# Ledger of designs, part 91: peptides against a protein of PDB entry 3ESW

Target 1, 322 residues: chain A of PDB entry 3ESW
Amino acid sequence: NNIDFDSIAKMLLIKYKDFILSKFKKAAPVENIRFQNLVHTNQFAQGVLGQSQHLCTVYDNPSWHSIVLETLDLDLIYKNVDKEFAKDGHAEGENIYTDYLVKELLRYFKQDFFKWCNKPDCNHCGQNTSENMTPLGSQGPNGEESKFNCGTVEIYKCNRCGNITRFPRYNDPIKLLETRKGRCGEWCNLFTLILKSFGLDVRYVWNREDHVWCEYFSNFLNRWVHVDSCEQSFDQPYIYSINWNKKMSYCIAFGKDGVVDVSKRYILQNELPRDQIKEEDLKFLCQFITKRLRYSLNDDEIYQLACRDEQEQIELIRGKTQ

## One batch from the design tools (peptide; made by RFdiffusion4, then SolubleMPNN)

Design b2_p17_1_s1 (from b2_p17_1, 12 letters changed)
Fold by OpenDDE base, seed 3:
Structure b2_p17_1_s1 (fold): chain B 322 residues (1-322), chain A 17 residues (1-17)
Amino acid sequence: as target 1 above (322 residues)
Amino acid sequence: DLEIKELIFKIKEYLKK
């Protein structure tokens, strides 16, 4: 009896697809109880849930995408992408064009569009006066600032003229298109929206140790790629642990299709204690939220995303498979 | 779970040939 290995392999893949799809059915009562207990008893879990409720959906706003595309110099961006693609991209196929686009958006955003604001300039003395600014602390937003999802306002006094300058920390990315300045939070917030506005698959990565960045899913590389707008960095996940010698405990990625612990991609050395939640409970939490985000998807969409998740899980455990 | 995922990946790659 010649064993048809191809037939067996095909049958196994069919059964495996059915098995994977079965995991994405509505949560069992026991899973709901576990989730509720975890979120009510663990502060870190509550924080991850709260972030997911905002970060997983806020950037999927077609009105915001239109405003972004109307605000950016698209002619300059595509001119530069086409120029760089013409040098080296033709040999690698059409899928690499999107990688060139993301690299140009990183350049454009940092060099031409947005500014780092360690301290604001004095509103009275004008440009390049930040060196004369003394921090007085933070306060709540005023009536105007509160219209743009402002949680806090940093207050500075000018050592030259004595006037007060307000630096509102806006969370409205549309307001950031106007102000065009901020720190890592404002940079990552607006840049995430920019990437989403080009129809890209993007995740917002939160690090517990006060940094944030993006991941982009490259169709050319067939994986999630590290993207940091502050650093103009593409595919350099090691910069925090190695170049900065940063100590870190958790990196959590938030996207429209899921929440993933990506700590293994970025924490290469100097790992801090992971004592905020049990590893099993964090894994359960991320899977549970991911399952909820996919409830409206069809079986084919669910299966495609599950295949991508499996590849990422292999990558995170074994290293780059390609 | 990881070992099964790796085997499934290998099977998929085999069937593409």
Scores: peptide ipSAE 0.344, ipTM 0.890, DockQ to the pose 0.913
Fold by OpenDDE base, seed 5:
Structure b2_p17_1_s1 (fold): chain B 322 residues (1-322), chain A 17 residues (1-17)
Amino acid sequence: as target 1 above (322 residues)
Amino acid sequence: DLEIKELIFKIKEYLKK
């Protein structure tokens, strides 16, 4: 019986699914030993693990999602999304609506909701007084600030009134819904939670060279999309290397379903030495953490995620999957 | 490994048609 190509292709895909699923079984003792040795001997690996333990799970909080949705002007957001979708979206199907939503959330967050804080305003003199603020350094949080996951407080003195203003660097994103200000860390932290609150697949991207941003998985584009809330940027991964001429060594993406080295997406020129870990060890580390994050998923979920991973790997190596 | 992934991708795209 001459098996036609379609039948062969279907049979191959069944066997390939089984093969992929076999890779996500519980780690062998040798892999556990390698992992333990790596995180105990390599500081960069330990840092990636530590970040994964927080960033991969912290945003999956239904109570936080409810608070976010109650805080945002959803009527304004959806009005604007519907308006833009009505212009262009009818021809491209329902999946593009989420891209319009993310673009509007970028606009809303930067223009209407959150502000950049290079220096705080003076607590005594009021608004538009940041120009009068002199940095005195940083200190630990006080008893009140410590309630909101604050590791550092920047201290400023007003040149006009002489009073001290504290700028706590809050890591509690719910507190950031109140304060409505920060730098790249606060922006990315709260914006990641906002995107998650809409049920979107989001990763937090950490750059070793003191920047952070998001990636959103677009069902329309069928790929991970660069999203920077500070820049109101959608699908512009080149902005750091090309526009800013930024030198970078590592970009690591942290999501609920995996940890991925996304450096190839963002480091297009001016690459710094990647000397913190062996490339093979970094690849192993990310795969090992990803495997652990997926242990509770069913076979179909594991397979779908593995298919996305494969497409992303092709994209990162070849530049395009289309 | 990469070549296999590319072939699998092409096969999946072919079967959608």
Scores: peptide ipSAE 0.329, ipTM 0.884, DockQ to the pose 0.840
Fold by OpenDDE base, seed 4:
Structure b2_p17_1_s1 (fold): chain B 322 residues (1-322), chain A 17 residues (1-17)
Amino acid sequence: as target 1 above (322 residues)
Amino acid sequence: DLEIKELIFKIKEYLKK
């Protein structure tokens, strides 16, 4: 009896698809109760939910994508991408081209487009005067600053002229296309939008220990890739734990299709206590939010995303699936 | 759950050959 292993394998995958799809159906009443109880009783869960409500959808704005593409020097970007792509001898149309694009966008953003702002320049004294600035603290936005989703404004006094300079911390990424300066928050916010504007699958990664970065899904590498615009870093998830010797507890990725605990990718040493939520509750929370984000998708879309999720889960536990 | 995912992954990779 020649066992047709291929036929059996195909049949198993069909049944497995049905099984996976069944997990993404509408949450049972008991799951809804668990979710509501968790977000009402656990502050960390509330924070994750609140972030998901913004970060998972805000970057899916076609009008913003158009504004971004009109603002960037696309000719320079693609010229550099094409140059590096050709240099490495790849054929046109290979999925690896997108990795070159992301690497160039990292370069362009850090070197040509955006600026790090530890302290602002004095509005009166002009450029290269940040060394003369003394922080006075932070305050709420004024009426003009509030138009651009500003949560806080840092206030500085110039030691030379005595004038006050305001550094509004804008959360509107379109405003950041104008200001072209900030810290890790502004960098990651605008860079996430930039990557999304090129039609890429991108997640915003929040670290509890006051840092943020991106992940990009590489079709060439067939995985989520670490991307830090501040560091001009591509596929270097170890930089925080190893290079910076940073202590961390949680890294949560927020994307249009899901919320994922990616802590295992980035926390390689110096792990802080994960005491903000039970591990099982965090897993439940991320899965519950992810299900909700996928409710409008068809069965094939759900299944494809679930396949990516499974591969990532294997990667996060076992290391690279290559 | 992980072991099943790994087996499914291996099956998918087998069927691509």
Scores: peptide ipSAE 0.341, ipTM 0.889, DockQ to the pose 0.900
Fold by OpenDDE base, seed 2:
Structure b2_p17_1_s1 (fold): chain B 322 residues (1-322), chain A 17 residues (1-17)
Amino acid sequence: as target 1 above (322 residues)
Amino acid sequence: DLEIKELIFKIKEYLKK
């Protein structure tokens, strides 16, 4: 009897699906205890949890998506995407079109929409006066600023007119659609929302060494793609370690479907000590949060995401997108 | 776990042909 390898392979995949699904069942009491102990005893774990509670859900707001789409020049964006798509003559259709869209959104956001703000312009002297601004420090928000999830306000004095200018560090991305200025935090915050507003799978990547960026899941490339709005960068995960020679310890990606340690994608050299948490505890923490984020999903959705996670883990370990 | 994941991936790719 010829061994039907196809039948065996199919049966193995069924059993493997069951095995994977078993890992995503409700956490056992022992796992809950381990999780609680970890977040109560480890400050880094508490920080990751706190970030996950915000970053994994905040961008999944249909009202915000509508406001974004109403605010952007969609005609310009799609005109440019169509132009670049036509130029490359690709037949891969919708999947590659989305990569062009993300590239155009990077261009549009940096060149046409948002502004980098090292120092604010003087509110009295007007545009291009940031050179005259001296930092006086930071303070809490006033009553108006507090309406827009502002944690800190940077205070500047104009050397020319002596007036005070406030630079609120808004965390409300809808307010950022109005202000259209900020640093890496504001850039990444609003750009993450923008990408989400186009229905894309997006993660917010937090680096412990004071930088933040995005990842988008490319259906064309079949992987998570580095996206940095500040740098107008697409699929250049090496820019921090190699081009900037940045020293880094942790990069954690936060998405609606999971929390993932993506440090291996970005930390290619000059690795700082990973001494904030045990590696096993970090792995457990990310898996535990990811499991919780998926509790409402059906078995097929859980399995599809688990397959994506497995491919990413292979990529992160082997360094090759298969 | 990684080796199993790689084998599962190969099996999935094989069954698509």
Scores: peptide ipSAE 0.311, ipTM 0.879, DockQ to the pose 0.931

Design b2_p17_1_s2 (from b2_p17_1, 12 letters changed)
Fold by OpenDDE base, seed 2:
Structure b2_p17_1_s2 (fold): chain B 322 residues (1-322), chain A 17 residues (1-17)
Amino acid sequence: as target 1 above (322 residues)
Amino acid sequence: DLELKELIFKIKKYLEE
């Protein structure tokens, strides 16, 4: 009797699906207790939870997506994407087109749309006056600034005219569509929303050592792709560790479907001590939050995402899955 | 188990070809 290997393989995949789905069932009481104890006793865990409560859901706002699409020069963007797509002559269709779109959005955002702000220009002296600005410190938002989810306002004095200029650190990405300036936080915040507005699978990556960026899931590359709006960078996860020689301990990705420790993608050298939480506890925390984010999904969606997660874990451990 | 995940991935890929 010739062993039908295809039949056996299919049966194995069915049983494997059942096994995977069993892991995504409602958390057992013991897991809930472990989770509660962890977030109450570990400050890093509490921070990850707090970030997940915001970053995993805030960008899934259809009203915001509409405002973004109405604000961007879509004609210019798609013209440039079409132009670059035509040059490469790829028959790869819609999947590779999305990679071109993300690359153009990186270009457009950095070159045409948003501005880096180390220091604000003087409100009185006008444009290109940031060199005359002296920091006086930070304070809480005023009544107007508080309307736009502002936690901190940096205060600057103009050395030329003596006037005070406020630089509110807005967390409202819709306000950032108006102000069109900021640092890595504002850049990543708005750019994450922009990518989401095009219907892309996007994660917000938080680095403990004061940097933030995005990941986009490329259907063409069939993996999560590093995207840094500040650097106009696509698929260059090495830039921090190698090019900047940055020391890092943790990189955590926050998306609608999960929270993932992506440190292995970005921390290639100069690793700082990972002493904020036990590795097993961090793994548990990310899995627990991810499980909660998927509670409303059907079995097929859960299984597809779990397969994606497994592929990512293989990639993070062994490198590029050829 | 990473090895199990890799095997499952290979099986899935094989059945899609």
Scores: peptide ipSAE 0.204, ipTM 0.841, DockQ to the pose 0.899
Fold by OpenDDE base, seed 4:
Structure b2_p17_1_s2 (fold): chain B 322 residues (1-322), chain A 17 residues (1-17)
Amino acid sequence: as target 1 above (322 residues)
Amino acid sequence: DLELKELIFKIKKYLEE
């Protein structure tokens, strides 16, 4: 009896699809109770939920995408992408073009578009005066600053002229297209929107230890790729743990299609205690939120995303899936 | 769950070759 292994494999995958889809059905009452109890009793869970409610959906704004694309020098960007792509030839396929695009966007954003702001320049003395600025503290936004989702304003005094300069920490990424300056928060916020504006699959990665970055899903590499706009970094998840010797406990990725604990990708050494939540509860929380984010998707979309999730889970545990 | 996922991954890869 020649066992048709291909037929058996296909049949198994059909049944496996059904099994996977069954997991994404509406949550059972017991799961809802567990979720509610968790987010009401665990502060870390509350934080993850709160972030998911914002970060998973805020960047899916077509009006914002249009504004971004109108603001960027697309001619320069695509010229540079085409130039770099042409060097390597077409041998690697069309999917690699997007990787070149992301790399150019990293370059363009850091070198041409956005500025790091440790301290603002003095509004009176002009450019390159940040060295003369003394921090006085932080305060709430004024009426104008509040229009742009500003939670905090850093206040600086110029040692030269004595004038006060305000550095509002805007969370409105459209305002950041105007101001074109900030720290890791502003960089990651606007850069996430930029990547989304090109129709890319992007996640916002929150690290508990005061850093944030992106992940981009590369169709060429068939995986989530580390992207840090501040560092102009592509596929270098090790930079925090190894290069910076940063101690970290949690890295959580937030995207339109899910919330994922990506700590294993980035925490390679100097792991801090993961004592904010039970591991089983964090896993449950991320899965529960992910399930909710996918409720409106069809079975094929759910299955495709589940396949990506499985591949990522293998990658996070075993290393790169080749 | 991991072992099953790995097997499914291998099966998918096999069928794509």
Scores: peptide ipSAE 0.309, ipTM 0.876, DockQ to the pose 0.888
Fold by OpenDDE base, seed 5:
Structure b2_p17_1_s2 (fold): chain B 322 residues (1-322), chain A 17 residues (1-17)
Amino acid sequence: as target 1 above (322 residues)
Amino acid sequence: DLELKELIFKIKKYLEE
């Protein structure tokens, strides 16, 4: 019986699903040994693991999502999204609405909600006094600051009144909803939570060279999309390497469903030496952590995520999905 | 590995048409 190509294709995809699922079984003893040896002997690997233990799960907090949604001006946000969607989005289907939402959230966050803080204003002199502030260094948090996951406090002296102003570097994103200010760390932290609060698939991207941003999975574009809240940037992964002429070595994305080396998306020129870990060991590490994050998922969920991973790998290697 | 992923992707796209 001559089997047609469609039948062969369907049969192949069934067998391929089984093959993919087999890769997500519990790690073999040899893989566990390799993982343990790697994280105990390589500092970069230990750092990636440590970050994954926090960044992959911290934003999946329903109580935080509720607080975020209660804090944002949702009426304004959706009004603006609806306005932009009505211009051209209706022709592209419902999936594009989330792209408009993310773009509006970028606008709203930068323009209406959050502030960049190079130097704080003087607590005594009031607003627009940051120009009078001299850095004195950094110290540990006090008893009050410690309540909000603060590791470091920057200390400034006012040149006008002589008073000290503290700029605590809060890692509690709920506290950031109150303070409404920070640098790239605070921006990315809170903005990641904001995107998560809308039920979006988001990754936190850590760059070794002191920058952080997000990726959002666009159902319309069917790929991970660069999102930088500091820059109000959507789908501009080139801005660091090309526009900023930034030198970079590693970009690692952390999400609830995986850890991925996304360096190829962002490091387009001026690549620094990738000497912190062997490439094969980094690949193994990311795959191992990703596998662990997916242990509780069902076969269909695992397969769908694996399909997204494959598409992303094609994109990262070839420059586009074929 | 990459070539296999590309082929699987093409097969999926073909079946969606």
Scores: peptide ipSAE 0.310, ipTM 0.876, DockQ to the pose 0.823
Fold by OpenDDE base, seed 3:
Structure b2_p17_1_s2 (fold): chain B 322 residues (1-322), chain A 17 residues (1-17)
Amino acid sequence: as target 1 above (322 residues)
Amino acid sequence: DLELKELIFKIKKYLEE
């Protein structure tokens, strides 16, 4: 009896697909109870849920994508991408072009478009006066600032002229296209929208220890790639743990199709205690939110995303899958 | 199970070759 191994393998993959799809059916009553209890009893879980409700959907706005594309110098961007692709990209196929695009967007954003603002310049004294600014604290937004999803305003006094300068921390990324300045929060917020505006698969990564960055799904590399707009960094997940010697406990990625604990990608040393939630409960929470985000997808879309998730899980545990 | 995912990945690769 010649065992047809190919036939057995095909039958196994069919049954496995059915098994995977069965996991994405509507949550059982017991899972809903577990989720509700977790979110009501654990503050970290409540925070992750709250972030997911905003970050997983806010960047999927076609009107915002149009405004972004109208604001950027697309001619310059594509000219530079084409130039770099012509040097080295021809041998690797068309899928690598998107990696060159993301690298150019990192360059363009940091060098030509957006500015880091540690302290604002004095509104009265003009440019390059930030050295004369003394922080007075933070306050709530005024009537104008509140129109642009401003949670807090940093207040500074000029040591030269004595005038007050306001630095509103805007969360509206469209307002950031105008102001073109901020810290890691503003940088990551607007840059996430920029990447989404080019039709890319992007996640917003939140670190509990006050940093934020992006991940981009590279079709060329067939994996999620670290992207930090502040650092002009592409595929350097080690920069925080190794280069900065940063201590970290949690890194959570938020995308339209899921919420994933990506801590293992970025926390390579100096791990802080993971004491905010049980590991099993965090895993359950991320899976539950991910399942909800996929409720409207068809079986083929669900299966494709599940295959991608499995590859990422293998990568996070075993390292780069060849 | 991680081991099952790895086996499924290997089977998929085998059938594509």
Scores: peptide ipSAE 0.344, ipTM 0.889, DockQ to the pose 0.917

